# Designs tried in a protein design run: peptides against a protein of PDB entry 6TME. Part 39

Target 1, 324 residues: chain A of PDB entry 6TME
Amino acid sequence: NRLKRAYIALQAWKKAFYSDPFNTAANWVGPDVCSYKGVFCAPALDDPSVLVVAGIDLNHADIAGYLPPELGLLTDVALFHVNSNRFCGVIPKSLSKLTLMYEFDVSNNRFVGPFPTVALSWPSLKFLDIRYNDFEGKLPPEIFDKDLDAIFLNNNRFESTIPETIGKSTASVVTFAHNKFSGCIPKTIGQMKNLNEIVFIGNNLSGCLPNEIGSLNNVTVFDASSNGFVGSLPSTLSGLANVEQMDFSYNKFTGFVTDNICKLPKLSNFTFSYNFFNGEAQSCVPGSSQEKQFDDTSNCLQNRPNQKSAKECLPVVSRPVDCS
Target 2, 324 residues: chain A of PDB entry 6TME as posed
Amino acid sequence: NRLKRAYIALQAWKKAFYSDPFNTAANWVGPDVCSYKGVFCAPALDDPSVLVVAGIDLNHADIFGYLPPELGLLTDVALFHVNSNRFCGVIPKSLSKLTLMYEFDVSNNRFVGPFPTVALSWPSLKFLDIRYNDFEGKLPPEIFDKDLDAIFLNNNRFESTIPETIGKSTASVVTFAHNKFSGCIPKTIGQMKNLNEIVFIGNNLSGCLPNEIGSLNNVTVFDASSNGFVGSLPSTLSGLANVEQMDFSYNKFTGFVTDNICKLPKLSNFTFSYNFFNGEAQSCVPGSSQEKQFDDTSNCLQNRPNQKSAKECLPVVSRPVDCS

## One batch from the design tools (peptide; made by RFdiffusion4, then SolubleMPNN)

Design b1_p10_7_s1 (from b1_p10_7, 7 letters changed)
Fold by OpenDDE base, seed 5:
Structure b1_p10_7_s1 (fold): chain B 324 residues (1-324), chain A 10 residues (1-10)
Amino acid sequence: as target 1 above (324 residues)
Amino acid sequence: SSVLEESRLK
């Protein structure tokens, strides 16, 4: 009996709660699990005459506790949303039994340990949100072999390089922000077919930006701010026909910010402040356009306000990194 | 500048 298994799982989970400030699980009593707050039932895919637990929504419940292994008994769950709680510990391996998992959102919790590799076992997963946790270690390359629509990894403790397999991703949104990723952005990034938004903000990434970024024709948001990137901006960035928000601030870029970049047709905001750029086209000057916003603060530009001193600029500008 | 608060079932 599937509902009986669900009852066992949900009662085990209730027992694993340390605090339930909104009394979300107060009605989690008795065998009628479909009446439980935050539990949603639907006809089983393999037998429409059978009712099963298909979804969990405990978003914003502020529940403190952990995920017990008995959750693996919820074998019919396709939607698992428990964001904005205070769940701790690790994601149990027993969740590998949830073969119908479609959306998995455990964001804004207190989960720890390595990347939850159990997510890689779900063949139909489309949405993965593990942001705002304490996950650590390396990102498994296999994550980008998944046919995901969105991958949210930001605000964790992930380290190591970004896998070369990123080019295989079909996700429209990918966030790496506020982790400890290092190394270069892989050249394979240009092979991402459906990418709309990618965020690298606040990592330890370095090296030159790959020219292949210019192949991201569908990208609307590209944020690489607060890293250690060097060299000039790739000339191929002129190919970003749909970019609206672009941020390269707080890096170590040098060279000239070209007219071809600042005149991108959909560009709304372009921030390249806090670098070592030694020149910019007139189209890049803040205030030059009514429809575009620019920020050139704290570079090595002549005749512009709020720039770095010659003492700070000369050692870097005189020895630009050659990315060719 | 970046959107980091999206959720499918918020």
Scores: peptide ipSAE 0.067, ipTM 0.848, DockQ to the pose 0.144; fails the geometry check
Fold by OpenDDE base, seed 1:
Structure b1_p10_7_s1 (fold): chain B 324 residues (1-324), chain A 10 residues (1-10)
Amino acid sequence: as target 1 above (324 residues)
Amino acid sequence: SSVLEESRLK
């Protein structure tokens, strides 16, 4: 009965394919769904004597089509990986029936509409990848209440502010890059206990960086480049004991880049180019270390190459933003 | 950033 439902779902999906360049679904014929390419069966958790469709892997199949509501019949699926296709439309609400969903990867597709809130209905979800789509609107704050290992949101059309609930996230990796997020980074960011990598690249974020960033002791990658951040770098950044890659380039930062930041023990690359910094410690100078790479290009630094003109610098440097 | 291209199943 469960495999029969899976058959109905998979046949409906095959009908929803507009193009299958690699003939991935060519063998999707007959009731033996476990033999279908990209379909993986396993013993059911509630009855080991019964085989069920537990996983879908159609990654890199370049399939054009949509996700029909009948996919909700795949109630035993825990792994759903369909990245690098040309699926369009919205994520069906019927997927709420897939209560075992553990990993959901629909990245690199053509999905549209608001954030797929159906993902919030999956109690056991650990991995969410919806990057490189056309999802739009607000990010629901509840996403960070989920016990996710990774949250990939980059390269979409999300807007509005980053929810304050971000501090509740237990994810090791979170990407916001290349969206239209605005406002400040929430101060609650410092409460992200398991965070290793966070990327804010290419949004409309603004304001001062919160001091609480310095509480991210486990972060190895922090990229806030290509935003509208202002003010000085928080002195608390000296607390990033494990940061290896740090990028603040293409913002409107001012002030002095200190030794405490540039001498971070695990720092490998620190890019603070294309800002309005008016000073840097000797330890921040590119070439000052063999173990670290720095980029101070296009700031307001004296006696450094490739800096902004005085005309460009003066209006900004003379009006520093007080982040206190 | 390399993290932007990472996937658990690739």
Scores: peptide ipSAE 0.066, ipTM 0.846, DockQ to the pose 0.170
Fold by OpenDDE base, seed 3:
Structure b1_p10_7_s1 (fold): chain B 324 residues (1-324), chain A 10 residues (1-10)
Amino acid sequence: as target 1 above (324 residues)
Amino acid sequence: SSVLEESRLK
């Protein structure tokens, strides 16, 4: 039966534990898997008279081990949350059998290898959190074809470019931060109709910001700090009617920071420090507003404190990148 | 800086 398969899977997993500091799996004994700590049962969707393992929650258990292929026997699992452990290895391809997977959180572990493409096989997946691991290589463009609510990729070893398919994403939250992504932000970004928060922090992204960013009407958080972006800020950023947190710091931006950006109606924090901006509107000056906080530190602004020297500024400011 | 969402299941 289905619970027997679950028992086999869970016992195999217990054997794959190298360390269980909190003795989380201490009660993982016997056939009554529904009593196991961190294991949750529910009536099966196809037969409400049958009890199945529907969820796993081992968050913050500090368990060291790996995910054995026998986990593929947990075919009724819809919620899989094992964040903040010390699981290593790769995500088993056998998890493709978990066709009901709805939320998958393996964040804060020691997983390695390429993007876990098995996640792409789950037709009902809505939440994907693989942040704070050691996943590497290219991001599959197909990830953005999924109807995901959230995509957390930050703090990994992903490289290459951000797929053009990003515009197809319906996710409200997407994090790319602290990877090795390179190239430009795709112009298709403006097509992300449900986007609320997007974070690019600490990558190797470059080029000009696409004008299409201004089409992100629902975005509340836009952080592109600590990259290699060049050129002026797009004038279309005035279209970010709901942006609250905006960060362009630690890039190579040039030009003038305009009123249209600094007077955005919902803007709370705007950080554009550590660039090569050579001018700013009065509305962008730190302290000019009680409702907004600005940081213009370490630019090429005149009559402002803590700016770069002329020696540092002139070579860059005199050769602005034309993004038109 | 951005605040990242926590796990939906705690």
Scores: peptide ipSAE 0.059, ipTM 0.833, DockQ to the pose 0.132
Fold by OpenDDE base, seed 4:
Structure b1_p10_7_s1 (fold): chain B 324 residues (1-324), chain A 10 residues (1-10)
Amino acid sequence: as target 1 above (324 residues)
Amino acid sequence: SSVLEESRLK
């Protein structure tokens, strides 16, 4: 009976294909859904004698179409990977019936609408990838209440602020890049105890960096480039004992880049170009280390090449934002 | 960042 439901779902999906350039669904004929290309069956968790559709992998199939509501009949699916297609429309609410959902990857498609809140209904979800779509609106705070390993949100149209609940996230990787997020980075960010990589690139984030960033001792990648951040770099950044890649370029930072930051033990690349820094420690100077790469281009530094003019610097440097 | 492009099953 479960496979019969799966058959109905998969046939409805095939019907929803506008284009299948690689003929991926060519063999999607007949009741033997477990033989369908990109469909994977496994013994049911509640009854090992019953075979169910446990996974979908249509990655890189370049299929044009939409996700029909009948996909909600795939109640045993734990892995749903359909990246690099041309699926459009919205994520069906009927997917709430897929209570075993573990990994959901719809990245690199043409999905639109608000954040797919159906993802919040999956109690066992560990991997969420919705990047490279056209999702818009606010990010629901509840996303960070989930025990996710990875959250990929980059290259969408998300707006508003980053939820304060981010501190509750147990994800090792979170991407916000290339959206329209605004406001400050929440101070609760320091509570992300499992965070390894976080990327804020290319948003409308502003304000001062919270001191609590320095509590992210497991972070290896921290990229806050191409935003509107102001003020000085927090002195607490000296606490980033494992950071390897750090990028603060293309912001409005001021002040002095300190030894404590540039001498971080695992730091391999530190880019702070295109800001308004008016000083840097010798350890921050490009070429000062063989083990570390620095970029101080287009700041307000004295005796350094490729800096901003005094005319550009003075109005900003003379009015530093107090982050205290 | 390469994180923006990498996927588990990519």
Scores: peptide ipSAE 0.065, ipTM 0.845, DockQ to the pose 0.179

Design b1_p10_7_s2 (from b1_p10_7, 7 letters changed)
Fold by OpenDDE base, seed 2:
Structure b1_p10_7_s2 (fold): chain B 324 residues (1-324), chain A 10 residues (1-10)
Amino acid sequence: as target 1 above (324 residues)
Amino acid sequence: SKVLEESKKK
């Protein structure tokens, strides 16, 4: 029966624990798996008279170990939350049998290897959190074909370009921060319909910002700081009617920061420090508004404090990148 | 464990 399979899986997992500092699995004894700490049972979707393991929650258990292939026997699991542990190795391919997977959170662990492509096999997946691991290599384009509400990829070792399929995403929150992504932001980004927050912090992204960013009408947070972006800020950024937090700091931007950007109606914080901007509108000057906070530190602005030297500015400002 | 960032900045 289903509970017998669950027992086999959970006992195999207990054997795969190297350390259980809070004795989380101490009561993982006997066939009554529904009484196990962190194991949650519910009536099966196909037969309400049958009790099945529907969820795992081992968040914050600090367990050291790995995920054994026998976890594939947990075929009724829809919620798998194991964040803030010390699990290592790879995500087992046998998890492809968990066809009801709805929320998958393995964040803040020690997982390694390529992107866990088994996550792409789950037809009903809505939440994917794999941040704070050591996943590496390319991001599969197919991730954005999934009907995900949130995609957390930050603090990993992902490389290569951001897939053009990003425009197909219906996610409200997407994080790329603190990886090794390179290349340009795809122009297809403007096709994201439900996007509220997107974070590109601390990658190797380059080129000009695409004009299509201005189509992101529902964005409240846009952070592209700590990259290698060049050129001027797109004039189409005036279309970001709901942006509250905007950060372009620590890039190689040039040109003039326009009034149309700094007067965005819901803008609360706009950081464009540590670039090579050579001018700004009066509305962009820090202290010009009581409702908005600006930071123009370490640019090539005239008559402003804490700017780069002429020696640092001249080579860059004299050779502006034309993004047109 | 590592310090987790919030799912949203606000």
Scores: peptide ipSAE 0.033, ipTM 0.739, DockQ to the pose 0.124
Fold by OpenDDE base, seed 4:
Structure b1_p10_7_s2 (fold): chain B 324 residues (1-324), chain A 10 residues (1-10)
Amino acid sequence: as target 1 above (324 residues)
Amino acid sequence: SKVLEESKKK
């Protein structure tokens, strides 16, 4: 039966624990898997008279170990939350059998290898959190074909470019922060119709910002800080009617920061420090508004404090990148 | 910010 399979899986997993500091699996004894700490049972969707393991929650258990292939026997699991552990290795391909997977959180672990493509096999997946691991290589374009509400990829070792398929994403929240992504932000970004928050912090992204960012009418957070972006800020950013937090700091932007950006109606924080901007509108000046916070530090602005030297500015400002 | 908080949470 299903619970017998679950027993096999959970016992295999217990055996795969190298350390269990909080003795989380201490009660993982006997056939009554529904009594196991961090194991949650529910009536099966196909037969309400049958009890199945529907969820795992081992968050913050600090367990060291790996995920054995026998976890594929947990075919009724819809919620898999094992964040803040010390699990290592790869995500087993056998998890493809977990066709009910709805939320998958393996964040803050020691997982390695390429993107866990098994996540792409789950038809009902809505939440994917793989942040704070050591996943590497290319992000598969197919991730954005998934009908996900949230995609957390930050603090990994992903490299290469951001797939153009990003525009197909229905996610409200996407994080790319603290990876090794390179290249330009795809122009298709403007097609992310449900996007509320996107973070690109601390990558190796470059080029000009695409004008299509201005089509993100529902975005409340846009952070592109700590990259290698060049050129001027797109004038189309005036279309970000709902943006509250915007950060372009620590890039190589040039040009003039306009009123149209700084007067965005919902803008509360706009950081454009540590660039090579050579002008700003009065509405962009820190302290110009009580409702908005600006940071213009370490640019090439005249008559502003804490700016770069002329020696630092001149070589860059005199050679503006044309993004047109 | 939800995303910012989530990005820094762990």
Scores: peptide ipSAE 0.037, ipTM 0.775, DockQ to the pose 0.575
Fold by OpenDDE base, seed 3:
Structure b1_p10_7_s2 (fold): chain B 324 residues (1-324), chain A 10 residues (1-10)
Amino acid sequence: as target 1 above (324 residues)
Amino acid sequence: SKVLEESKKK
């Protein structure tokens, strides 16, 4: 009976394919859905004697089409990987019936509409990848109430502020890059206890960096480049004991880049170019270390190459933003 | 970096 429902769902999906360049669904014929390419069966969790469709993997199939509501019949699916296709439309609300969903990857498609709130309904979801789509609107604050290991949101059309609930996230990797997020980074960011990598690249974020960033002891990658951040770098960044890659380039930062930041023990790359820094410690100078790579290009530094003109610097440097 | 990697089935 479960496989019959799966057959209905998969046949409906096949009908929703506009193009299948690699003939991925060519063998999607007949009731034996477990033989379908990209369909994986396993014993049901509630009855090991029953075989069910537990996973879909259509990654890199270049399939054009949409997700029909009949996919909601795949109630035993825990793994749904369909990245690098040309699926369009919205994520069906009927997927709320997939209560075993563990990994959901729809990245690198042509999905549109608001954040797929159906993902919030899955109690066991651990991995969410919706990057490289055209999702729009605000990010639901409830996303960070989920016990997710990874949250990939980059390269979409998300707007508004980053929810303050971010501090509740247990994710090790979170990407916000290449969206339209605005406002400040929430101070609650320091409460992200499992965070290893966070990327804010290419948004419209502004204000001062919160001091609480320094509480992110497990962070290895912190990229806040290509935003509108102002003020000085928080002195608390000295607390980033495990940071390896740090990028603050293409912002409006001012002040002095300190030894305490540049001498971070695990720091491999620190890019703070294209800002308005008016001083740096000797340890921050490119070439000062064999183990660390620095980029101080296009700041307001004295006696350094490739800096901004006095005309460009003076209006900004003379009016530093007080982040205290 | 995991950020640049495709999602992987666990």
Scores: peptide ipSAE 0.038, ipTM 0.780, DockQ to the pose 0.154
Fold by OpenDDE base, seed 5:
Structure b1_p10_7_s2 (fold): chain B 324 residues (1-324), chain A 10 residues (1-10)
Amino acid sequence: as target 1 above (324 residues)
Amino acid sequence: SKVLEESKKK
């Protein structure tokens, strides 16, 4: 019965394929769905004597098509990996029936519409990858109430502010990069106790960096490049004891880049180029360290190469934003 | 500018 439902779902999906360049679904014939390429069966959790479809892996199949509502019949699926295809349309709400969903990867497709709120209905979801799509609108605050290990949102059309609920996230990796997020980074960011990597690259974020960033003790990668951030770097960044990669380039930062930041013990790469910094400690100078790489290009630094002109610097440097 | 890794099954 469960495999029969899976058969119906998979056949409906096959019919929803517009193009299958690698003939991935060529063997999707007959009732033996467990033999289908990219379909993986396992003993059911409730009855080990029953075989069910537990996983889908169609990664890199370059399939064009859509996700039909009949996929909701795959009620035993815990792993759904269909990245690097050309699936379009929306994530069907019928997937709410997939209550065992653990990993959901629809990245690098052509999905559209708002954030797939059906993902919020999955109680056991641990991995969410929806990056490289055309999802739009607001990010629901509830996403950070989920006990996720990773949240990949980059390269979409998300807009509005980053929810303050971000501080509730237990994710080790969160990506916001290459969206249209605006506003400030919430102060609650410092409450992300498990965070290792966070990227804000290429958004419309603005304001001052919150001091609470310095509370991110486990962060190894912090990239806030290509935004509209202003003011000085928070002095509390000296608390980033484990940061290895840090990028603040292509913003509107001003002030002095301090020793306390450049001497961070695990720092290997610190890029603060294309800002309006008017001073840096000697420890921040490119070439000053053998184990650290710095980039101070295109700032307002004296006696450094490749800096902005006085004409470009003076209007900004003379009117620094007070973040206090 | 950073290339993010592909998602992997856990």
Scores: peptide ipSAE 0.040, ipTM 0.776, DockQ to the pose 0.104

